# Peptides against a protein of PDB entry 7BDX: the designs that were tried, part 343

Target 1, 212 residues: chain A of PDB entry 7BDX
Amino acid sequence: EMGAAACTLLWGVSSSEEVVKAILGGDKALKFFSITGQTMESFVKSLDGDVQELDSDESQFVFALAGIVTNVAAIACGREFLVNSSRVLLDTILQLLGDLKPGQCTKLKVLMLMSLYNVSINLKGLKYISESPGFIPLLWWLLSDPDAEVCLHVLRLVQSVVLEPEVFSKSASEFRSSLPLQRILAMSKSRNPRLQTAAQELLEDLRTLEHN

## One batch from the design tools (peptide; made by RFdiffusion4, then SolubleMPNN)

Design b2_p30_7_s4 (from b2_p30_7, 16 letters changed)
Fold by OpenDDE base, seed 2:
Structure b2_p30_7_s4 (fold): chain B 212 residues (1-212), chain C 212 residues (1-212), chain A 30 residues (1-30)
Amino acid sequence: as target 1 above (212 residues)
Amino acid sequence: as target 1 above (212 residues)
Amino acid sequence: SELEELKKETGELAKELLEEIKEVVEKVLK
């Protein structure tokens, strides 16, 4: 009980750069993020078994953990920490996103995708996640989600790849051959204005790359 | 779950006057303290039933809640808030102290007594709690506790009453007739130096009142 | 369960982190 509340509070305060710096300056940061990944993994693995009502408390706990990672990744020093010192956590997030089915654990997916997007703001982070095995197939798997927020954050992550020539060039062949263009075009007509805009911008970015 | 950790953290930070002011300035303060009382009451009621191992988590949660109240009451604006806006919480604390047996829930008793003592620093608070039905009998009930810390905080609360003529005069007859003088005298010989001192000071205060 | 144990451990570490950064947290909450 106290642990979940502590994580929720830590999530809330981690929106501050000063708090992120303080967390990372502590001797327990590495251990905390290591166990965070393990906890998230254990949670996702528990979903495949008995459809017991996922304890709302467990879900909230994992949301807080994912939120902490997201907030840490929102800060430059936090991104550097994750990419340099907590790569296993990034690997875990990528794995978990692949393990979840479309429509499953939407809120967690969104938080994890937000964390990856935030990491992708750092070139080293973007390189790391994009070079992870199965990254491009994972993007398309996630883009098949019926949830507009999941799709939005996938599109943002795809855009981060597309807008970085050093990264895009390495996977351009696979990317172009597997791009679910019809799906993205459909999203550009979405009633969700954020999704619509993200899809339109990505399509424009892709067109620009084809002309170059 | 989230509640316990958040409460524990809130307890820790509520030692700051600025944090107390921030809590009280929020739109949720009244609701928080209302639910605090209800939660504490529910916990104490659960003790009388099955001696199931009081979930250490529940106990810690209630300790945090009581600690928050104590810390809020330590600040002038917090005392004013409690006495003006959260009287039901004070009533609940008084009731719970009466419901608990000697030696039962010592830590919670101490925190609740500390909160009442802190409230008693405000004359309006002292008047309110001392005019509560059965207050004098409650003091003697609590003073029968074998725990030195409980007794210490009872003595401090009694001293707060004795040192305020406007309050003491209203209950002086009942107080004098029911005062467990032998118990207080025994405490003045305690090996616990804090309890010993508190008992001696109270006896001196009482002697001074008899000569006036 | 493994999840319960990990939850406990993570929660404990979260508490420890909060204690370590208490001064910063207090500043941010202000």
Scores: peptide ipSAE 0.108, ipTM 0.399, DockQ to the pose 0.367
Fold by OpenDDE base, seed 4:
Structure b2_p30_7_s4 (fold): chain B 212 residues (1-212), chain C 212 residues (1-212), chain A 30 residues (1-30)
Amino acid sequence: as target 1 above (212 residues)
Amino acid sequence: as target 1 above (212 residues)
Amino acid sequence: SELEELKKETGELAKELLEEIKEVVEKVLK
């Protein structure tokens, strides 16, 4: 379908800030991102049924959509747009990350986590996602994933929370009580260098917060 | 229909082998390339009428389409696909190259010639295009173009024929009798270094064949 | 299916967006 190709193309070009600005300057941006969320949701819901051979085309389509969101969120104006005008999409991404089982849809999880991380660069975005119901449990759910790349992006998102005093203070009690410390420690010993580093940095940040 | 933008994007990304494989792996590849040929043909046919201001968008669209074909033909599986499954497109390209006058649609000619050259990398492709009716006259028609880049790509295609004994032997009589030797000699003295080199190499190849 | 319908709609919107931003896209691809 030309639609899948169009989305894949849009994903590719959305790595450009100028393209992101152009997308957001159009009157169709709101509708596009709304339907994007719905499409992603529908895809994930379709997975709970029989092992329908995920049509390689459907998976690619959803990857493209998630990639577009990620690329939009990588840009300041894109983050602002998502937080101001497409909160439902962010809610959907959070929901989908919760709906997926460990090891399920790894690539999609990574892209969605990257989008959330990009949103978290903005204080307003970080506040929004961190105040979402079940956000802290969601982080730990995602951290149980066997995929190192999923875990890496979870740790990065956790770090964004930890490094923002205003956000961390609000959830500090829940965060401390539910922190999967042993899991993070295990990651700090991972053979994956990126995961290892991210886990070590997070542990250092957490230690710094305990002494303050 | 993929808009001009979508086609331009597809052109850009089709430089990747992985993207080409993805395009060809889809069930819509056949339809896409069929419509591509039709669109290109329609565009060229529209030029014979009044100087309709070639809508910059239409021209760009057709350039993108031709570029996609070129990029697909640059990959082994793409060449195989074109020769096995999209022969009508190849026929269309050959026809369009014949329909265009010298100096007309230079950029399109270049892209189409590049696609044919890429197809010629495959013996099966070379056999197919060289056995097309009027192929030898077409080469000389194209070589009459005032554009150095057009002529360059013609010479490269001629070289592909000359360097394949099985193909050259079948057309050797016609080739020798119709060879625009003076034109090629003139190109060997061109100020364009690429054209000069291509003409010189072809002349050397031709001389080698005369002695054998 | 709902997914197929949404895929179609999203794809159509993606095409429309690409058309809208074509000039910018063309610049980026160069």
Scores: peptide ipSAE 0.109, ipTM 0.397, DockQ to the pose 0.344
Fold by OpenDDE base, seed 1:
Structure b2_p30_7_s4 (fold): chain B 212 residues (1-212), chain C 212 residues (1-212), chain A 30 residues (1-30)
Amino acid sequence: as target 1 above (212 residues)
Amino acid sequence: as target 1 above (212 residues)
Amino acid sequence: SELEELKKETGELAKELLEEIKEVVEKVLK
């Protein structure tokens, strides 16, 4: 109970770079992010059971945790911390994104995808995420989501891969063979302007790569 | 010490309805608000002594607490909680507003008055506050403050009473007999536009009531 | 439940972190 308020609070203030630096400078940062991953995992695992009554409070708590990770990943020192010292958390996020069904826990998916995107700003982070087993199939699984915001953040993450030749070259064959082109084309015609733009940009980037 | 940061942080995020709901859904909400009232009371009582060195940190802590109450009272479920389950806190706020001298703890007064105003949005809250012993004398005591912002929030609270016939009718005789009309008229000529407007609106509302 | 225990532990750590960063948070909120 009181812990949920603290996490929500920490989420709000973690938008500040100074706060992120302060969090990471503490001796409890490693433990906090370790338990954060465990808590998120436990929450998602609880969804597979007949436990229909996921208390609105538990959901909000997990959203706050995901939000904290996203905000930490938005800062250079935060990305370095996650990639160097909290890889288990990144692995957990990737796993949870694979475990969730289309249309399930949309808000959580968005926050987790935002965290991965933020990590992908760092080449070291992008390499780590993209080299994860089943990463490409995971992208297409997530892109099948009916939610436009989920799809938007997937497209952004895909674009991060495509724009880095060093990373893309390692998976280019698999990427090309499995690319859901028709799905991306459909998104480029979306009524959602953000989704439409993201899909169009990705298609342009892919065309550029085919001609090179 | 550690409580001040947590409270300041909680103040900042309590502007969110979701955060307020999370705070109130916790098993420790009742205890938190009980201790909040006690802490505020202890602080104000410490002002009467020669303890000149009111540590800037203690003051900020109490401001944060008052701010949290204000933000909670801004939300429907928060008002219901305060009026139904935390009446002692409301009583404490009323008492503290009476204990403080004109010009003393201006920022705290403003936050406390804002909390009372927010509670007054709920008819049940307005009834509870307005039926408090010495409520009308308290309003006039507070209206004697040299600070324009204090006076503004007093006028808004008075207006909440005047605009509810069911509440105003119970105290109309006392209200009319003790009304500091000259003070309100002076405020209607203030250089502070917010204070000026609030005083003018109240005077208009009072005139409307006299003609009915 | 395991989730409730983890939630409690995470929440406690979050409080501790907030305490550690208090001065920084206060500066940011000022």
Scores: peptide ipSAE 0.106, ipTM 0.398, DockQ to the pose 0.338; fails the geometry check
Fold by OpenDDE base, seed 5:
Structure b2_p30_7_s4 (fold): chain B 212 residues (1-212), chain C 212 residues (1-212), chain A 30 residues (1-30)
Amino acid sequence: as target 1 above (212 residues)
Amino acid sequence: as target 1 above (212 residues)
Amino acid sequence: SELEELKKETGELAKELLEEIKEVVEKVLK
């Protein structure tokens, strides 16, 4: 289908900053990201609760969409656009991450988490996501995923929160009371070196916060 | 399979010599041009005999493919590649031009004729196309087209043959015996200045050949 | 289905975006 090919191509070229700027400079950016969120939502809602991520045309289509968002969020002007003009898309991504079960739609989760991480580079973006209802429980829900790559990107997002005192202070009590410390400790012993390092760094950051 | 958007993008960027070199330097060039020929053939065979060129996604896809071939043929290394490694594609283009009725698939005819003209810049290419079975009848079949742009590109290709004595000498008898002189004369009186000029120049070239 | 309709619409918009940014894409790919 030509639509899927177009989205896949758009995903590929959106790795360029110049392409991201061009996308956002167009008159269709708002509409595109609005419909992107709706499409992703419709896809996730269509999934059977026990169905693992299918190698289907629909899945590939949604991956491309999530990839576009990720690439846009990687650029400063893209983050500004998402935070200022496409908050509904961010809300949708947060919602979809909550709707997915552990082990379900792993590749999609990774892309969505990468997009949120990229948004978190912007303090305004980090504030927005972290103040979303159920954000802390969502982090722990996602951290229960059996997939190491999902967990890695969750830890990266958690680290973004922990490293920002202005954001962390608002949720510090909830964060401390619900912290899955044993899970993070287990990840710090992972055979996956990327996950291991991310968990160790987070534990060090948390220890530093306890002593301050 | 490349999507229409991907092909359209590739068509656009293939106007660059560097992009053409990159395409041809890739490990997929042969496969791509093989599939291109097959796709174009499939499209033409699917056309109803009375159907004019549709503004369809399929048509746009085939236009992009034909455009890529045209752009590749515009570059010296591209011509070398087509003549040495993609002769089947050239055969396909010649076949498709013969299969199309006057007034049918005008835009596609133009692009295909442009590709053949570009190939004709290479003497080896010109030799190959002109020695193809039915080449002379094909020229006259195409010249019966009501579209001025089709006729223009036919005349350009005819001129490429006429200007190359080594090629023209092989088919001079057939050429002279079947020349649609009245049609060319009519075109030299066309209100389309490009067609008018092309026809006049060809008539002058033909007169020069008769006196030599 | 809703998904098919949304997929179509999204795909169309993606095509339109690609057309709009074609010049920039060409520059980047060169």
Scores: peptide ipSAE 0.108, ipTM 0.398, DockQ to the pose 0.346

Design b2_p30_8_s1
Fold by OpenDDE base, seed 1:
Structure b2_p30_8_s1 (fold): chain B 212 residues (1-212), chain C 212 residues (1-212), chain A 30 residues (1-30)
Amino acid sequence: as target 1 above (212 residues)
Amino acid sequence: as target 1 above (212 residues)
Amino acid sequence: EELLQAVQELLAERKRNEVPLAQQALDLLL
């Protein structure tokens, strides 16, 4: 109970850049982000046995942790910290996104994808996550999710790879050969206007890059 | 582990007035301060059975909670919030200070006394804590502590009562009849210069009020 | 080649204009 309340407050205040700087300027930041990944991993591993209700104190605690990582990654110094000092946390987020089944832990997936998108704004962060083993198959696995918000945030992460020629050129062959085009085309016809727009823009940008 | 790390970070960032405003401006603040008192009470009740090592994760968590309360009480809007919306937490802090034996949980006592001192800067806060049942006996109980920092913060809280004529006049008879004068005189001869000064100033202010 | 370079420059400009998702993350708890 109290741990979830404290983490929820820390998440709320971490929306401020000055609070992110204060978190990272302290000697406790390294320990916090080190055990954050372990805590999230332990939670995801516990889901295969007990259908923990999505509204449990443990779930709220892990959502708050993922929210804090997202808010830290939204700030330039936070992205630099994650890529330089917390790579294990980024590896854990990528692994957990692969371990979760379609429709499982939707809110947690959205927060983790938001954190990876925010990290991908930095070229060093984008290089790190896109060069991770199995990254392209992971994107397609996540696009199989029935949830429109999960799919939206996957499309945004795919878009941030496509918009960076230096990164996209390294994976362009694998990307073209494995692209779930029918799935993305189906999303471009979604009743969700945000998902529809994101899928249309991605398809237009991909077509522009194929003719060149 | 992770709860203590999150609370420690929240404590560190709560030193900022803007962070205190952000904590109190959220809808989660009431729940956080409601369960803070319960968590601190549960910890103090657990100490009579197991000699929990002072360096346990649970101890660090409770110290961080007491530190957050102290930092909130340092800000005008935080004092107003505590006196208007979190009186149960103030009652809990007063109770826990009475339940703890001399020399027990010194760091926690110091943080709790700092929070009460900060609340006492506001006349409404000073009225509330000083009108609490057994407040004067509690001050003398706490002055029996062998720790110089505990005694220093008790003397500061006594001083804030003495410096407010409207509050002191209501309790002046009880205060004069029960004052541990020999203990305060012993503190005025302490080798700790901060304790020595605080005891000397209090003795001078008390003498000034007796002649009037 | 010139067209490819112009497209890459336009895509790089859009990449530089990416906005972080911090506010949208907080809205998931409320």
Scores: peptide ipSAE 0.191, ipTM 0.798, DockQ to the pose 0.012
Fold by OpenDDE base, seed 2:
Structure b2_p30_8_s1 (fold): chain B 212 residues (1-212), chain C 212 residues (1-212), chain A 30 residues (1-30)
Amino acid sequence: as target 1 above (212 residues)
Amino acid sequence: as target 1 above (212 residues)
Amino acid sequence: EELLQAVQELLAERKRNEVPLAQQALDLLL
């Protein structure tokens, strides 16, 4: 209980840029983000196929950790810190997104995808994530999720790749050959307006890049 | 480990007034400070006379909690919150200071005393603390501590009482009858310059109040 | 070539305008 409460408060205040700077300016940031990755990994490994009660103190604690990572990645210095000094955490997040089954830990997946999206705002972060082993297959695995918010954040991350010619050109062949076009087309017809718009926009950008 | 790391980061950033406002502006503040008191109490009750390794994750976690309370109490709205909405936490801190033996959990005692001192900056906080059952005997018990920093922070809290005529007048008879004058006189001769000065200053203020 | 350049410039502009998702992260669990 107390750990979850403390971590939740830290998550809330980490929405401030000055708080992110204060977190990163301390000598404890490296250790904190190292243990964060380990804790998130341990939690996902403990799931043994059961949908943990989303309301458990452990779940709340891990959500707060993922929220902190997201908020740190929302700040330019936070992205730089993660890409320079906490690559293992980024690798862990990518691994966990691959380990989780469709529909498993949906809120955690959303937060982890939001953190990766925030890191992908920087070219250096986008390069690092997109050059990770199995990144393209991972995107398609995640698009198989039944959750609209998971799919939305995957499409945003795919969009971040497509919008960067230097990154997209390196993976364009694999991307085109493996693209789950029917799945994205289905999303472009979603009743969720955010998912619908994101899928339509991605399809338009992909078409624009095919004609060139 | 992770809980201690998260709580330590929260402690570090809680030095900011804006962070304290953010902590208190959330709906989770009441619950957090309630659990804080319970956690600190549980820790002190677990000590069974052994000097817990000061470097344990549990000790570090409880130190961070006490540090957060101190930083919250350093801000005017934080003092108001504690005195209005978290009185049980203040009562718990007073109780724990009474339960701990001389030389036991010295750093925790210091942080708890700092929090009470910060609360005592407000007349409302000072009234609440000083009107607590056994407050005067508690001060003298704490002055028996062999640690100079514990004694220093006790003397500062005693000074806060003495400097407020409305509070001091209510307890002046008990205060005068139970004052460990020889102990304070010994502190006024301490090799610790901070303790020496605080004891001298208190003795001067007490003399000034006896002549009036 | 001009069309490719214009597309690349448009994509680069959209990339520069990406907004971090910090605020939305808190809203998901509240």
Scores: peptide ipSAE 0.183, ipTM 0.797, DockQ to the pose 0.012
Fold by OpenDDE base, seed 4:
Structure b2_p30_8_s1 (fold): chain B 212 residues (1-212), chain C 212 residues (1-212), chain A 30 residues (1-30)
Amino acid sequence: as target 1 above (212 residues)
Amino acid sequence: as target 1 above (212 residues)
Amino acid sequence: EELLQAVQELLAERKRNEVPLAQQALDLLL
């Protein structure tokens, strides 16, 4: 209980850039993000058994951790820190996103995808995650999710790759060959305005890149 | 482990006024401080049995909680919040300071005393804690501690009472009758400069109040 | 080539203008 409450407060205050700088400026940042990854991994592994009540203290705690990572990655120095010093955490997030089934832990998936998107704003971060083994298959796995918010954040991450010529050029062949075009087209017709827009923009960008 | 790490980071960032405002501005502040008191109480009660290793995750967690309370109380709005909305936490801190033996949990005692001192800067807070049952005996109990830092913070809290005429007038008879003058005089001769100064100043203030 | 370069520059500009996702609303996820 108390751990989840404290972590939730830390998540809330981590929306401030100054708080992110304070988190990173301490000697405990490395350890914190290491344990974060381990804690998230332990939680996801526990889901293979009993249905953890999503409203448990453990679930709230893991959500708060993922939220903190997201907020840290929202700041330039936070992105740089994660990419330079917490790569194992990024690898863990990628792995956990792969280990979760469609419709499983939707809120956690959203937060983790938001963190990866934020990391992808940094060219070094984008390179790191996009060069991760199975990254493109993972994107399509995640895009199969029934949740519109999961799909939205996958599309944003895909767009972040597509918008970077140096990264996209390396993956373009695999990307084009495996692109779930029909799924993205279906999303461009979604009743969710955010999902619709994101899918439309991605399709337009992809079309622009094919004609050149 | 992760809870202690998260709480320790929250403690570190709570040194900022903006972070304190953010902690208090949320709907979770009341619950957080309620659970804080309960967690601290549970920890201190556990010490009657097995020697909890002071370096345990639990100890670190409780220290971080006490540190957060201290940092919240360092800010004007934080003091007001504690005095208005978290009185049970203040009562808990007073109780726990009484339940701890001399030399027991020195670091926790210091943090709790710092929090009470910060609360005592607010006149309403000072009134509240000084009107608590057994407050004056508690001060003398704490002043019997062999630790110089504990004694320093007790002396600061005593001084905070003495410097407020409205509060001191109510307690002056009991204060004078129970004052461990020889102990304070011994502290004024301490090799610890901070303790020496605090004891000297308190003795000067007390002398000034006796002649009037 | 000039058109491809212009498209790449436009895409690169959009990339530079990507806005991070800050989780402000805890309440949406709890």
Scores: peptide ipSAE 0.202, ipTM 0.798, DockQ to the pose 0.012
Fold by OpenDDE base, seed 5:
Structure b2_p30_8_s1 (fold): chain B 212 residues (1-212), chain C 212 residues (1-212), chain A 30 residues (1-30)
Amino acid sequence: as target 1 above (212 residues)
Amino acid sequence: as target 1 above (212 residues)
Amino acid sequence: EELLQAVQELLAERKRNEVPLAQQALDLLL
């Protein structure tokens, strides 16, 4: 209980840039993000049996951790810190997104995807994530999720790759060969306006890149 | 481990006034401070046997909680919140200071005393603390501690009472009758300059109040 | 080549205008 309460408060205040700077300026930041990855991994590994109630103290604690990572990645110095000093955490997030089944831990997936999207704003972060083994298959696995918010944040991360020619050129062959075009076309017809727009924009960007 | 790390980061960032306002502006503040008191109480009750290593995750977590309370009490809105909405936490801190033996949990005592001192800056806080049952005996119990930092922070809290005529007048008879004069005189001869000064100033203030 | 360069410049501009998702993370779980 107390850990979840403290972590939730830390998540709330980490929406401030000055708080992110204070978190990173401390000597404990490296340890915190190392244990964050381990804690998130332990939680996901515990899911193999019981439907962990989303309202459990453990679930709330892990959600708050993922929220803190997202808020840190929203700040330029936070992205730099994650990409330079917490690569293991980024690797853990990528691994956990692969370990989770479609429809499983939707809120956690969304937070982890938002964190990766925020990291992808930095070219060095985008390079690191996109060069991770199995990154493109992972994107398509995540797009198989029935949840519109999961799919939206996957499409945003895909767009972050497509918008960066230096990154997209390296993976363009694999990207084109494995692209779940029918799934993205289905999303462009979604009743969710955010998902619809994101899928339409991505399809337009992909068409623009194919004609050139 | 993760709870202690998160709570330690929250403690570090709570040194900012804006972070204290953000903590208190959330809907979770009341729950957090309620569980804080319970967690600190549980920790102190667990001390009856084994010398809990001061470096344990549990000890570090409780120290961080006491640090957060201290930082919240350092801010005007934080003092108002504690005195209006978290009186149970103040009562818990007073109780725990009574339950701890001389030389036991020195760092925790110092943090709790610093929190009470910060609360005592507010007249309403000082009234609440000083009107607590057994407050004056508690001060003298704490002054029996061999630790100079514990004694220093007790003397600062005593000085906060002495400097407030509206509070001191209510307790002046009990205060004068139970004053450990020989102990305070011994502290005025301490090799610790901070303790020496605090004891000298208090003795001067007490003499000034006796002549008037 | 000129068209490809113009497209790459437009894409690079859109990339520079990506907005972080900090506040929306709190709204999903609160």
Scores: peptide ipSAE 0.187, ipTM 0.797, DockQ to the pose 0.012

